# Peptides against a protein of PDB entry 4N3Y: the designs that were tried, part 24

Target 1, 83 residues: chain A of PDB entry 4N3Y
Amino acid sequence: ETRDQVKKLQLMLRQANDQLEKTMKDKQELEDFIKQSSEDSSHQISALVLRAQASEILLEELQQGLSQAKRDVQEQMAVLMQS

## One batch from the design tools (peptide; made by RFdiffusion4, then SolubleMPNN)

Design b1_p11_1_s3 (from b1_p11_1, 4 letters changed)
Fold by OpenDDE base, seed 3:
Structure b1_p11_1_s3 (fold): chain B 83 residues (1-83), chain C 83 residues (1-83), chain A 11 residues (1-11)
Amino acid sequence: as target 1 above (83 residues)
Amino acid sequence: as target 1 above (83 residues)
Amino acid sequence: SDFLQELQSLL
């Protein structure tokens, strides 16, 4: 019967609408997740970059210290040789 | 004694060198980590983008389906009214 | 759609 067919189509329409709403929600959640993930990654990387920069400064200081220490050793050795 | 002082400075030099090597290694590990993390994030985001695109296609199909279903219901209703 | 384009441009 056509009446039954209409009822069936109405049900299908409701089901499709429910699926549409669910999919729209899922899409929005995914977009939000991607955005948040990107922000988190950016912040984390920035923090790590700062840490790397701090390490670079430390390395430069250590290199200078090593050079100075080497000079100090050489100077002291020279004093010893003069004794 | 100057001799003892030289020995002390030599030890300090070795210690500083060890620290330098360790710090250099740490810096390299950090750089590698940042690079890998960035790549991982990029790949993950790319995959999620593809999923979002798939969802968009599905949404468009669902919208078309809903529109067609609505038309079908209306057509069947018209048939019923003609009966 | 615009969001996806922004995401694609970011990558």
Scores: peptide ipSAE 0.051, ipTM 0.481, DockQ to the pose 0.235
Fold by OpenDDE base, seed 1:
Structure b1_p11_1_s3 (fold): chain B 83 residues (1-83), chain C 83 residues (1-83), chain A 11 residues (1-11)
Amino acid sequence: as target 1 above (83 residues)
Amino acid sequence: as target 1 above (83 residues)
Amino acid sequence: SDFLQELQSLL
């Protein structure tokens, strides 16, 4: 009868709404995870970039120093040969 | 009447199911995004780590070379003073 | 979920 159909549909509607609530909760958890993971990765990448940049500067300075030292050694060797 | 209640519940059930489908689709899109973003970040971080490691090795070599060059210069200066 | 377990394995 119609009354039985109503009760059946009421149950089905409750079940659908329960499933919707669960799915929405899962979605929210994923959003929170994405947000947290993105922040963590961003910080880690930024730190590595800065570290690499610092090393680049130091490398440039050391290369320059080594080149100058080489020139100085060669100059002193020339002096020795002339004396 | 009961018949009208049935029709109302049928509509509500369809609406709930439509919302569920939409929410599930959104969840799937977020999962796909997380997967892709994680892969991209992992590759980027690994590349930066390897770059930093390469620079560390080069820095060590340059530091060693500069130290040796300095010692060589000092040794040659000593020779000059003795000659 | 299987997806979350896969994510954890990547990190």
Scores: peptide ipSAE 0.034, ipTM 0.384, DockQ to the pose 0.043
Fold by OpenDDE base, seed 2:
Structure b1_p11_1_s3 (fold): chain B 83 residues (1-83), chain C 83 residues (1-83), chain A 11 residues (1-11)
Amino acid sequence: as target 1 above (83 residues)
Amino acid sequence: as target 1 above (83 residues)
Amino acid sequence: SDFLQELQSLL
């Protein structure tokens, strides 16, 4: 009868509300996760960029050193030929 | 003497060249890693955005369902009072 | 909704 129908619908209402609350919570947690993940990735990439920059500087220094070493060897060879 | 100096410098030249080659390789690998990591992160975030969108839709559906359920209960209660 | 829009703009 109608009374039983009302009871059924009241239960459905409670269930719907519970699911709504759960979904709202899950959504919020997902948003928080995405935000945190994005920030973490950004920071990690920034750290790697710094390492890349350090390697770039080292490469330039080595190139300069190599050129100088070549010149030094050539200079000493010239001295040797003159002795 | 000079000959020994030349030998020393030749060794230094070889060492410098080896380090240069290694550093160039390491730099390239680091750049590749950063690129790949950035792409992977972007794809992962995209996937999470899709999940968030699905949850948003579900939330809207639940809100609509909850409102309808409330109306249904109220309607049945009105019928009950009239019987 | 605003959050999703922000995420979409980030990509």
Scores: peptide ipSAE 0.051, ipTM 0.481, DockQ to the pose 0.237
Fold by OpenDDE base, seed 4:
Structure b1_p11_1_s3 (fold): chain B 83 residues (1-83), chain C 83 residues (1-83), chain A 11 residues (1-11)
Amino acid sequence: as target 1 above (83 residues)
Amino acid sequence: as target 1 above (83 residues)
Amino acid sequence: SDFLQELQSLL
């Protein structure tokens, strides 16, 4: 009868509410995960960019050193040829 | 004497060149790693965004179901009170 | 340095 039907519907309402709350929590956790993952990746990439820049500086220094060494060799060879 | 100095400088030149090539390779590998890592993260985040959107749809469906269930309970209670 | 500039713009 109607009384029994009402009790059934009330139970279904509670079950639906529980599922809703669970789903809301799951969604929030997923959003938090995405946000954190994105931030972590951004920080990691930034750090690696700095390392790449350090390597760039080293490259420039080595290129300069190589060029200077080459010039020095050429100069010394010229002196040698004159002697 | 000068001849010995030239030989030393030539060796230093070769060593500098070797180090330069090594550093260039290391830099390239780092750049490749950063690029790949960024792409992987982007793909992962996109996939997770889609999952979040699916959860959003489910939330909306559950909210609708909950609201309907609540209305049904209220209607049945009204009928019960009249009987 | 083009790569570094592109990478920096991405961040």
Scores: peptide ipSAE 0.048, ipTM 0.487, DockQ to the pose 0.203

Design b1_p11_1_s4 (from b1_p11_1, 4 letters changed)
Fold by OpenDDE base, seed 5:
Structure b1_p11_1_s4 (fold): chain B 83 residues (1-83), chain C 83 residues (1-83), chain A 11 residues (1-11)
Amino acid sequence: as target 1 above (83 residues)
Amino acid sequence: as target 1 above (83 residues)
Amino acid sequence: SSFLQELQSLL
């Protein structure tokens, strides 16, 4: 019956609209999540890069110090042998 | 005493070397961590992009279906009124 | 779609 068919189609339309709205919401939430995740990752990586740079500086300082210490030991050894 | 000074300097040299080796190890681990973290993030984002694309396709389908359903309801309504 | 395009270009 035509009347029943119309009512059925109206119901289907409402159901489709509900699904559309839900999916639109989910999509928006996903986009927001991706954006936030990307920003967080970028910040974390940047912080870790800075930390790595600090470690590099420290390593250079230690290398210089070690070289100097080596020379100092050698010098003192020479003094000892000449005493 | 010179002998004691030499021994002390040798100890200091060993300590400095130990610190250097430790820092080198830590730096390497940090670099590995950054690399792994970046790869993991890239993979996760890629997966989420694909998911978002799938949602976009679904939304387009739903929009088309909704438009058609709307037309169908209107058509059936016209038939009903003309019966 | 513009967001997705931008996101895709990021990778």
Scores: peptide ipSAE 0.061, ipTM 0.482, DockQ to the pose 0.269
Fold by OpenDDE base, seed 1:
Formats: C-alpha cells, structure tokens, sequence
Structure b1_p11_1_s4 (fold): chain B 83 residues (1-83), chain C 83 residues (1-83), chain A 11 residues (1-11)
C-alpha cells in the first residue's frame, strides 16, 4: 500500500543521506590532506632551492680562490726562473 | 494526503542522490589531483636533491684543489727564500 | 583509505 511505499522511501532517503554525509566527510579529509601535502612539499622544495643557491655561491668563491692561487703560483715560478 | 507525501519523498530522494553523485565526482577529482601533484612534487624534489649532491661533489673537488694550490705556493716560496 | 596510505608512503 501507499503507506508502505512511504516507509520504504523514507528508509531509502535516510540511507542516501548517510552515504552523502560519509562521502562529504571523506572529501573533506582529502582536501585537508592535499593542503597539508602541498605545504610540506613547498617547504621542502624551498629549502632545497636555498641550499642549492648557497652551494652555488660557495662554489663561485672557491673557483675564484683556486684561480687566484694558480696565478700566484705561476708568478712565483716566473720569479724562480729569473733568479 | 499520503500520495502527496510519496511524491515529495521521491523528489527529495532524487535530490539527495544527485548531490551524492556530484560529491562522489568531486572526491574522485581531488584524488586524481593529489596523485598528480604528489608525482610532480616527488620528481622535482628528486631533481633538486641530485643537483645538490652534484654541487657537493664539485665543492669537495674545488676545496682539495685550492688546498693543493696553497701548498704548492708555500713550497715555491720556501725555495725562493733558500735561493 | 588505502589510496591515501599509498600516497603518504610515496612522500
């Protein structure tokens, strides 16, 4: 009868709403995960970039120092040949 | 009447199901985004790590070269003083 | 979920 149909539909509606609520919760958890993961990755990448940049500066300084040292050695060798 | 109640519940059920379907689709899109984002970040981080490691090796080589050059200069200076 | 756990393990 119609009353039984109503009861059946009410049950189905409750089930659908329960599923919706669960799915919405899962979606929220995924959004939170994305946000956290993105932040963590961003910070890690930034740190690595800064580290690489610091190394590049140090490399440049060492290259200049090595070049100067080489020049100094060559100058002293020239002096030795003339002495 | 009861018939009107049935029709109302049927409408509500359809609305709930439509919302559920949309939410599930959105959830799937988020999952796909997370996967893609994680892959991209992982590759980028790996590349930066390798770059940093390569720089460290180069730095070590330059440091050793500079130290050797300094020693060579000092040896030649000692020779000059004795000549 | 297993999906999230797999993603977390890759990080």
Amino acid sequence: as target 1 above (83 residues)
Amino acid sequence: as target 1 above (83 residues)
Amino acid sequence: SSFLQELQSLL
Scores: peptide ipSAE 0.041, ipTM 0.390, DockQ to the pose 0.046
Fold by OpenDDE base, seed 3:
Structure b1_p11_1_s4 (fold): chain B 83 residues (1-83), chain C 83 residues (1-83), chain A 11 residues (1-11)
Amino acid sequence: as target 1 above (83 residues)
Amino acid sequence: as target 1 above (83 residues)
Amino acid sequence: SSFLQELQSLL
């Protein structure tokens, strides 16, 4: 009967509304997750950039040190050969 | 003596070179890691964007469905009241 | 340093 159909439709409407609300929440959570993930990645990459910069400084110092050491060895060899 | 000093410096040079090579490798690994991490994040975010888009489509469909269902209920109520 | 510059520009 019509009354039963109405009640059925009312139930369907409530069910659909529940699903809609759930999906809206899920979408919001997803958006928040994307935002947070992006921020986290950005921060992590920034930290890694700093570490890479520190490594670069160290490498430059090491290269200079090696060059100096080479010169020192050569100087010492020269002294040795003169003695 | 001078000869001993030279040998010491040669050892130091070798040690420094080893450290330099190690650090260069570490730096390269870090750069590779940063690159890969960025790519991974990008791909993940892209996937999440697609999921969000799918959610949006579903939400639109649900909203339309709810509106239609509401109209249907109202129509059925009208029929019921006329009978 | 080119890599670092690229990374810095990415951020």
Scores: peptide ipSAE 0.055, ipTM 0.486, DockQ to the pose 0.236
Fold by OpenDDE base, seed 4:
Structure b1_p11_1_s4 (fold): chain B 83 residues (1-83), chain C 83 residues (1-83), chain A 11 residues (1-11)
Amino acid sequence: as target 1 above (83 residues)
Amino acid sequence: as target 1 above (83 residues)
Amino acid sequence: SSFLQELQSLL
């Protein structure tokens, strides 16, 4: 009968609404996760870039030191050869 | 004496070169790691974007279903009230 | 969705 049919439809409506709310929540959580993940990745990359830059500075210093050492060796050998 | 000093400087030169090569290698490995990490993150984000889109589609379908269910309930109640 | 658009812009 119609009354019972209405009761059934009302239940279906509540169930649909519950599912909708759940889906909305899940979507929001997913969006939040993606946002947080990307921010974390960005920060990590930035930190690693700084490390790479530090390594680059060290490399340059080492290259300069190496060149100086080479020159010093050559100078001392020149003195030695003259003695 | 000068000869011994030269020997010392030659050793220092070799040590400096070894350190330079090590630093160059470390820098390259760091750069490779950063590149790979960023690529992996990009792929992960893409996958999650697709999931978010799927959730959005489902949300819209649920909203439509909910609206239809609401209308159906209202229609049936109207019939009931007329009986 | 502005959020999805922002995400897509990152790719």
Scores: peptide ipSAE 0.063, ipTM 0.484, DockQ to the pose 0.273

Design b1_p11_2_s1 (from b1_p11_2, 7 letters changed)
Fold by OpenDDE base, seed 2:
Structure b1_p11_2_s1 (fold): chain B 83 residues (1-83), chain C 83 residues (1-83), chain A 11 residues (1-11)
Amino acid sequence: as target 1 above (83 residues)
Amino acid sequence: as target 1 above (83 residues)
Amino acid sequence: SEIEELEKRLA
């Protein structure tokens, strides 16, 4: 019966629309999540890079200090030889 | 006393070298961590993008279905009017 | 779309 068919199709239309709205929402949430995740990761990595840079600077300073310390010891030993 | 000075400097040298080695190790570990973190994040985001793409495809399909359903209902109503 | 833009960033 045609009337029953119309009723069925109207229901299907409503269901489809509901699903469409849900899917649109889900899609948007996923996009937002990806965006946020990317930003968070980028910032975290940046922070770690800064820490690594600080360590690198310290390494250079220690290398310089070590070289100087070696020279200082050698100089003191030279003084001892003169004593 | 010079001998005491030499001993002190030798100790400082050893300490500096130990710290240098530790710092070098720490730096390397940080670099490795950054690299790994970046790769992990990239892969995770890629997976999410794939999910979002799937949802987008579904959205398009639903839109098409909804449009067709609307037309179907209208056609059935037209049939009813003829009855 | 935003997804396309995100994909471009990952490429």
Scores: peptide ipSAE 0.045, ipTM 0.472, DockQ to the pose 0.234
Fold by OpenDDE base, seed 3:
Formats: structure tokens, C-alpha cells, sequence
Structure b1_p11_2_s1 (fold): chain B 83 residues (1-83), chain C 83 residues (1-83), chain A 11 residues (1-11)
């Protein structure tokens, strides 16, 4: 019966609409996740860059200290040789 | 004694060098981590973008199907009214 | 400096 077919099609339409709404929600959640993930990664990387910068400063200080220490040793050796 | 001072300075120099080497290694590891993290994030985001694109295609298909279903219902209703 | 290069990438 045509009436039964109409009812069936109405049900199918409702099901399709429900699926559409769900998929739209999923899409939005995915977009939000991508955005959030990107921001989180950016922040984390920025923090790590700061840490690396601190390490760079430390390295420079250590290098300078090492050079000075070498000079100090050389100076002391010179004094020792003169003694 | 100057000799003792020289020995002490030599030890300090060795310690400084060891610390320098360690810090250089740490710096390199951090840089590698940042690079790897960025690549991982990029790949993950790309995969999610593809997923979102697939969802978009599905949404378009669902919308078209929904529109067609609506037309089908209307057509069947017309037939029913003519019966 | 690689760090400076990384900073440029993030800027």
C-alpha cells in the first residue's frame, strides 16, 4: 500500500536526518579538536623553545667559563714555572 | 701550593667540560624532540583533516539523499491523493 | 643557531 510506503519513507527520512545531525556534530567536534590540538602543540613547543634557550645561555656561560678556566690554569702554570 | 692549585683547576676544567658535553647533548635531544613532536602533530592533524573531509563528503551525500527522500515522499503522497 | 631558527618558525 502506498500509505505504508509513505510511512516507511518518513521513517527513513527521520533516520537520515538523525544521522546528518550526528555527523554534523562529529565534524564540528573534529574541527574543534584540530584547532585545540594545534594550539596545544604550539604552546608546548614554545615552552620547549624557552627551555632550549635557557640551555643555550647555560652553554655559552659554560664555554666562557671553560675558556677562562683554561687561561687560569695557564697562568698558574706560568707562576709555577717561575717559582 | 701553586701545584695544588693547578691540579684543582685542572679538575674543575674537566668537570666543566663534562657538564658542557652533557648540556650539549641535552640541547640536541631537546631540539630533536621539538622536531619530532612537530612532525607528529602535523601528521596527526593531517590525518584528522582527511577524516573531516570524508565526513564532509558524507554530509553532502546525506543532504542530497535527504532531499531526494523528501521528494520521494512528496511524490508518493501525490500518488496516494490521486488514488 | 638552531634555536633561533626554531624561534623563527614559531614566530
Amino acid sequence: as target 1 above (83 residues)
Amino acid sequence: as target 1 above (83 residues)
Amino acid sequence: SEIEELEKRLA
Scores: peptide ipSAE 0.045, ipTM 0.475, DockQ to the pose 0.247; fails the geometry check
Fold by OpenDDE base, seed 1:
Structure b1_p11_2_s1 (fold): chain B 83 residues (1-83), chain C 83 residues (1-83), chain A 11 residues (1-11)
Amino acid sequence: as target 1 above (83 residues)
Amino acid sequence: as target 1 above (83 residues)
Amino acid sequence: SEIEELEKRLA
């Protein structure tokens, strides 16, 4: 009868709402995880970029220094040989 | 009466199930996004690490080369002055 | 360069 149907539907509705609540909670946890993971990864990448940039600058300086030193040595040797 | 209550509960149950389905879909999309984002970030970080390592090796080589070149020049100049 | 591209994305 209708009374039994009402009771059954009430139970089913409660069960559906419980599952909905659980799923919503899980969704929120995933959103929070995405946010945190994105921030962490962004920081790591930024740090690596800065380190790589610093190394590139130092490499350029060393290359230029080596080239200049070579030229200076050649010039000094030439002077010594001529004197 | 009970008949009207049954109809109301049936509607509410359908609405709850619709919301549940939508939320489950959203959750799945977030899971997929997390997986994809994690893979992409992992690859980027790995690439940057390798590049940084390569630069560090090159820096060490250049530093050693410059030091050795300096020593070699000093030795050659000393020989020239003594001859 | 790749670094410059990454810098632009992170800026």
Scores: peptide ipSAE 0.032, ipTM 0.378, DockQ to the pose 0.141; fails the geometry check
Fold by OpenDDE base, seed 4:
Structure b1_p11_2_s1 (fold): chain B 83 residues (1-83), chain C 83 residues (1-83), chain A 11 residues (1-11)
Amino acid sequence: as target 1 above (83 residues)
Amino acid sequence: as target 1 above (83 residues)
Amino acid sequence: SEIEELEKRLA
C-alpha cells in the first residue's frame, strides 16, 4: 500500500539523516584532533629546538674554555722550559 | 710551583674535553630525537588525513542517499494525493 | 649549524 510505503520511506529518511549527522560530527572531531595534534607537536618541537640551542651555546662556551685552557698550558710550559 | 700548575692545567684540559664530548653527544641525541619525532608526527597526521578523506567520501554518499530518499518520499506522496 | 638546518626544515 502506498501509505505504508510512504511511512517506510519517511523512516528511512530519518535514519539516513541521523547517520549523516553522526558522520558529520565524527569527521569534525577527527579534523579537530588532527589540528590539535599538529599544533601540540609543533609546540613540543619548538621547545626542544630551544633546548638544543641552549646546548649549542654551552658547546661554544666549552670550546672557548678548552681553547683557552690549552693556550694557558702552552704558556706555562713555555715558562717552565725557560726556567 | 710552575710544574704543579702545569699538571693542574693539564687535568683541567682533560676534564674540559670530556665535558665537551659529553655535551656534543647530548646535542646529537637531542637533534636525532627532534628529527624522529617530527617524522613520526608527520606520518601520523598523513594517515589521519586519509581517514578524514574517507569519512568525507562517506558523507557525500550519505548526502546523495538522503536526497534520493527525500525525492522518493515526495514522489510517493504525490501519488497518494492523486488516489 | 645543525640546529639552524633543523629549524629551516621545520619552518
Scores: peptide ipSAE 0.046, ipTM 0.478, DockQ to the pose 0.207

Design b1_p11_2_s3 (from b1_p11_2, 6 letters changed)
Fold by OpenDDE base, seed 5:
Structure b1_p11_2_s3 (fold): chain B 83 residues (1-83), chain C 83 residues (1-83), chain A 11 residues (1-11)
Amino acid sequence: as target 1 above (83 residues)
Amino acid sequence: as target 1 above (83 residues)
Amino acid sequence: SEIEALEQRLA
Protein backbone atom coordinates (compact mmCIF):
# COMPACT_ATOMS: atom_id res chain seq x y z
CA GLU B 1 0.00 0.00 0.00
CA THR B 2 2.78 2.39 0.87
CA ARG B 3 4.57 1.50 -2.32
CA ASP B 4 1.45 2.21 -4.30
CA GLN B 5 1.04 5.50 -2.53
CA VAL B 6 4.57 6.51 -3.42
CA LYS B 7 4.00 5.64 -7.04
CA LYS B 8 0.80 7.66 -7.05
CA LEU B 9 2.53 10.67 -5.59
CA GLN B 10 5.35 10.37 -8.10
CA LEU B 11 2.82 10.41 -10.89
CA MET B 12 1.12 13.43 -9.42
CA LEU B 13 4.46 15.16 -9.19
CA ARG B 14 5.21 14.48 -12.83
CA GLN B 15 1.80 15.75 -13.83
CA ALA B 16 2.26 18.88 -11.79
CA ASN B 17 5.63 19.52 -13.35
CA ASP B 18 4.25 19.07 -16.83
CA GLN B 19 1.47 21.48 -16.12
CA LEU B 20 3.90 23.96 -14.63
CA GLU B 21 6.13 23.89 -17.67
CA LYS B 22 3.19 24.31 -19.98
CA THR B 23 1.87 27.25 -18.03
CA MET B 24 5.28 28.88 -17.93
CA LYS B 25 5.49 28.63 -21.68
CA ASP B 26 2.01 30.04 -22.13
CA LYS B 27 2.78 32.94 -19.84
CA GLN B 28 5.94 33.80 -21.70
CA GLU B 29 4.18 33.66 -25.05
CA LEU B 30 1.47 35.93 -23.76
CA GLU B 31 3.97 38.45 -22.44
CA ASP B 32 5.78 38.45 -25.75
CA PHE B 33 2.52 38.90 -27.60
CA ILE B 34 1.51 41.83 -25.44
CA LYS B 35 4.83 43.52 -25.99
CA GLN B 36 4.77 42.98 -29.72
CA SER B 37 1.16 44.05 -30.04
CA SER B 38 1.83 47.21 -28.11
CA GLU B 39 4.81 48.09 -30.25
CA ASP B 40 2.95 47.41 -33.47
CA SER B 41 0.01 49.49 -32.38
CA SER B 42 2.26 52.32 -31.35
CA HIS B 43 4.01 52.33 -34.69
CA GLN B 44 0.79 52.21 -36.63
CA ILE B 45 -0.75 55.01 -34.64
CA SER B 46 2.38 57.09 -35.11
CA ALA B 47 2.13 56.65 -38.84
CA LEU B 48 -1.49 57.68 -38.80
CA VAL B 49 -0.67 60.72 -36.71
CA LEU B 50 1.87 61.79 -39.29
CA ARG B 51 -0.75 61.37 -41.98
CA ALA B 52 -3.15 63.51 -40.01
CA GLN B 53 -0.47 66.15 -39.64
CA ALA B 54 0.03 66.18 -43.37
CA SER B 55 -3.69 66.67 -43.80
CA GLU B 56 -3.59 69.53 -41.36
CA ILE B 57 -0.89 71.24 -43.36
CA LEU B 58 -2.91 70.78 -46.52
CA LEU B 59 -5.95 72.26 -44.84
CA GLU B 60 -4.01 75.33 -43.85
CA GLU B 61 -2.69 75.74 -47.37
CA LEU B 62 -6.15 75.38 -48.83
CA GLN B 63 -7.55 77.91 -46.42
CA GLN B 64 -4.89 80.39 -47.38
CA GLY B 65 -5.48 79.71 -51.04
CA LEU B 66 -9.20 80.14 -50.63
CA SER B 67 -8.74 83.44 -48.88
CA GLN B 68 -6.42 84.68 -51.57
CA ALA B 69 -8.75 83.51 -54.31
CA LYS B 70 -11.58 85.36 -52.65
CA ARG B 71 -9.54 88.52 -52.61
CA ASP B 72 -8.60 88.04 -56.23
CA VAL B 73 -12.21 87.63 -57.26
CA GLN B 74 -13.12 90.75 -55.37
CA GLU B 75 -10.39 92.70 -57.10
CA GLN B 76 -11.51 91.50 -60.49
CA MET B 77 -15.08 92.45 -59.74
CA ALA B 78 -13.92 95.89 -58.72
CA VAL B 79 -12.12 96.26 -62.03
CA LEU B 80 -15.20 95.07 -63.85
CA MET B 81 -17.36 97.63 -62.13
CA GLN B 82 -14.93 100.41 -62.94
CA SER B 83 -15.23 99.82 -66.65
CA GLU C 1 -11.99 88.92 -71.09
CA THR C 2 -12.38 90.34 -67.61
CA ARG C 3 -15.75 88.68 -67.31
CA ASP C 4 -14.24 85.39 -68.32
CA GLN C 5 -11.46 85.86 -65.82
CA VAL C 6 -13.97 86.45 -63.05
CA LYS C 7 -15.86 83.33 -63.99
CA LYS C 8 -12.65 81.36 -64.00
CA LEU C 9 -11.70 82.59 -60.57
CA GLN C 10 -15.16 81.81 -59.26
CA LEU C 11 -14.80 78.27 -60.52
CA MET C 12 -11.40 77.97 -58.92
CA LEU C 13 -12.85 79.21 -55.67
CA ARG C 14 -15.59 76.62 -55.77
CA GLN C 15 -13.08 73.90 -56.50
CA ALA C 16 -10.88 75.02 -53.66
CA ASN C 17 -13.81 75.03 -51.30
CA ASP C 18 -14.83 71.55 -52.35
CA GLN C 19 -11.34 70.28 -51.82
CA LEU C 20 -11.15 71.97 -48.45
CA GLU C 21 -14.37 70.37 -47.28
CA LYS C 22 -13.24 66.99 -48.47
CA THR C 23 -9.92 67.30 -46.71
CA MET C 24 -11.58 68.44 -43.52
CA LYS C 25 -13.77 65.38 -43.59
CA ASP C 26 -10.85 63.09 -44.25
CA LYS C 27 -8.88 64.60 -41.41
CA GLN C 28 -11.75 64.16 -39.00
CA GLU C 29 -12.24 60.56 -40.02
CA LEU C 30 -8.58 59.87 -39.55
CA GLU C 31 -8.55 61.42 -36.11
CA ASP C 32 -11.58 59.38 -35.12
CA PHE C 33 -9.95 56.24 -36.43
CA ILE C 34 -6.77 56.88 -34.50
CA LYS C 35 -8.71 57.45 -31.32
CA GLN C 36 -10.81 54.35 -31.74
CA SER C 37 -7.84 52.21 -32.67
CA SER C 38 -5.91 53.39 -29.66
CA GLU C 39 -8.79 52.69 -27.33
CA ASP C 40 -9.35 49.25 -28.78
CA SER C 41 -5.70 48.40 -28.51
CA SER C 42 -5.52 49.63 -24.96
CA HIS C 43 -8.51 47.56 -23.95
CA GLN C 44 -7.18 44.47 -25.63
CA ILE C 45 -3.78 44.85 -24.05
CA SER C 46 -5.38 45.32 -20.66
CA ALA C 47 -7.33 42.13 -21.08
CA LEU C 48 -4.22 40.25 -22.07
CA VAL C 49 -2.34 41.64 -19.10
CA LEU C 50 -5.06 40.36 -16.81
CA ARG C 51 -4.80 36.98 -18.43
CA ALA C 52 -1.07 36.99 -17.89
CA GLN C 53 -1.62 37.85 -14.25
CA ALA C 54 -3.98 34.92 -13.89
CA SER C 55 -1.34 32.68 -15.38
CA GLU C 56 1.19 34.01 -12.93
CA ILE C 57 -1.06 33.15 -10.02
CA LEU C 58 -1.52 29.67 -11.39
CA LEU C 59 2.22 29.27 -11.75
CA GLU C 60 2.75 30.18 -8.14
CA GLU C 61 0.10 27.73 -7.03
CA LEU C 62 1.62 24.97 -9.10
CA GLN C 63 5.06 25.68 -7.73
CA GLN C 64 3.77 25.46 -4.20
CA GLY C 65 1.94 22.27 -5.01
CA LEU C 66 4.99 20.78 -6.60
CA SER C 67 7.12 21.59 -3.60
CA GLN C 68 4.60 20.06 -1.26
CA ALA C 69 4.26 16.98 -3.42
CA LYS C 70 8.01 16.57 -3.40
CA ARG C 71 8.04 16.70 0.36
CA ASP C 72 5.22 14.20 0.54
CA VAL C 73 7.04 11.78 -1.71
CA GLN C 74 10.16 12.11 0.39
CA GLU C 75 8.20 11.39 3.53
CA GLN C 76 6.64 8.33 2.01
CA MET C 77 10.00 7.05 0.87
CA ALA C 78 11.33 7.52 4.36
CA VAL C 79 8.48 5.44 5.73
CA LEU C 80 9.12 2.81 3.12
CA MET C 81 12.78 2.57 4.06
CA GLN C 82 11.94 2.25 7.75
CA SER C 83 9.92 -0.90 7.19
CA SER A 1 -5.20 69.82 -30.97
CA GLU A 2 -6.30 66.24 -30.67
CA ILE A 3 -3.43 65.21 -32.89
CA GLU A 4 -0.95 66.86 -30.58
CA ALA A 5 -2.57 65.15 -27.63
CA LEU A 6 -2.22 61.81 -29.34
CA GLU A 7 1.40 62.53 -30.10
CA GLN A 8 2.07 63.30 -26.49
CA ARG A 9 0.46 60.06 -25.39
CA LEU A 10 2.62 58.10 -27.78
CA ALA A 11 5.83 59.89 -26.85
Scores: peptide ipSAE 0.055, ipTM 0.481, DockQ to the pose 0.230; fails the geometry check
Fold by OpenDDE base, seed 3:
Structure b1_p11_2_s3 (fold): chain B 83 residues (1-83), chain C 83 residues (1-83), chain A 11 residues (1-11)
Amino acid sequence: as target 1 above (83 residues)
Amino acid sequence: as target 1 above (83 residues)
Amino acid sequence: SEIEALEQRLA
C-alpha cells in the first residue's frame, strides 16, 4: 500500500537526517578538539622552549665559569712553581 | 679551593646539560605527538565526512522517493474519484 | 643558537 510506503519513507528520512546531523556535529566537535588541543600543545611547547632557553643560558654561564676556574687553577699552579 | 670549585662547576654543567637535552627531547616528542594526533584526527574527520556524504545522498534519494510516493498516492486518489 | 633556531621554528 502506497500510504504505508510513504510513512516508511518518512521514517527513514527522519532517521537519515538524524544521522546526518549527528555526523556533522561530531565532525565539528572533532575540529574544535583539534584546534583546542593544538593550542594547548603550542603553549606547552612554548613553556618548554623557555625552559630550554633558561638551561642554555645557564650552560653558557657555567661553561664560562668552568673555563675561568680552569684558568685560575693553572695560574695558581704557575705561581706555586715560581716560588 | 679552586680545584673543588672546578669539580663543582663540571658537575653543574653536566646537570644543566642533562636538563637541556631532556627539555629538547620533550619538546620534540610533543611536536611529534601533535603531528600524529593531527593526522589521526584528520583521518577520522575524513571518515566522518564520507559518512555525512553518504547520509546526504541517502537523504536526497529518500526525499525524491517520498515526493514520488506522494504523487503516486495523489494520482491514485484522482483515478478513484474519476471512477 | 640551537634554541633560537627552535624558537624561530615555533614562531
Scores: peptide ipSAE 0.050, ipTM 0.424, DockQ to the pose 0.157
Fold by OpenDDE base, seed 4:
Structure b1_p11_2_s3 (fold): chain B 83 residues (1-83), chain C 83 residues (1-83), chain A 11 residues (1-11)
Amino acid sequence: as target 1 above (83 residues)
Amino acid sequence: as target 1 above (83 residues)
Amino acid sequence: SEIEALEQRLA
């Protein structure tokens, strides 16, 4: 009976629509997740870069100090050798 | 005594060098970590993008199916109304 | 430096 067939098709239509809505939602959530993840990663990397920069500054300071210490030793050695 | 002063300075020099080496190592480890983290994140994002693309394809297929179903219902309704 | 290279990549 055609009436019954129509009812069946209407049900299928509703089911298809439900699946569509679900898929759309899933896609949106995935996109949001990707965006958020990317932003978080970017921020984290930036923070780590800053830490690395701090280490770099410290390294330079240490190198300077080391060089100065070396010079000081040499100077004192010179004085010692003259005594 | 100058000799004692020299010994002190030599010790300080060694200590400074040790700290320098440590800092250099720490910096390298940090850089390696940043690099690895970035690569991992990039790969993960790419994988998620592919997944999103798959969802997009599915969405399009569902939309097509939904449209077809709608048309089928309309056709059957027309037949019904003529009977 | 390597850090500068990283900074440029992030920019």
Scores: peptide ipSAE 0.056, ipTM 0.480, DockQ to the pose 0.236; fails the geometry check
Fold by OpenDDE base, seed 1:
Structure b1_p11_2_s3 (fold): chain B 83 residues (1-83), chain C 83 residues (1-83), chain A 11 residues (1-11)
Amino acid sequence: as target 1 above (83 residues)
Amino acid sequence: as target 1 above (83 residues)
Amino acid sequence: SEIEALEQRLA
């Protein structure tokens, strides 16, 4: 009968709405996780980039220093040969 | 009347189910996105770490070379002073 | 350089 159909449909509607709410909550949690994960990864990558840049600068300075030291040694060797 | 209630509830149930299916699809897309994004970020971070490590090794080699060059210059200077 | 490319992406 129609009364039994109404009761059945009401139950099914409640179940569907409960599942919808749960799924929406789960979706929101995933969105929040994506946002947080993206921010964390971005910060980590930025830190690594800065570290790499600092290392490059230091490398260039050391290379220049080594080149200068080599030149100084060569100049002194030339003096020794002339003495 | 109950017949009108049945029709109304059937419509509401269809709407709820449609929204549920859409939300579930969106959730799945977010899960797939998270997985892909995590893999991409992991690979990028690993590459940056390896590059940083390579730079550190090169820095150490340059530092050792510079220190040796400095010692060589000092030794040659000592010879010059004794000649 | 690769670092510059990364900087541009993060900027």
Scores: peptide ipSAE 0.028, ipTM 0.384, DockQ to the pose 0.141; fails the geometry check

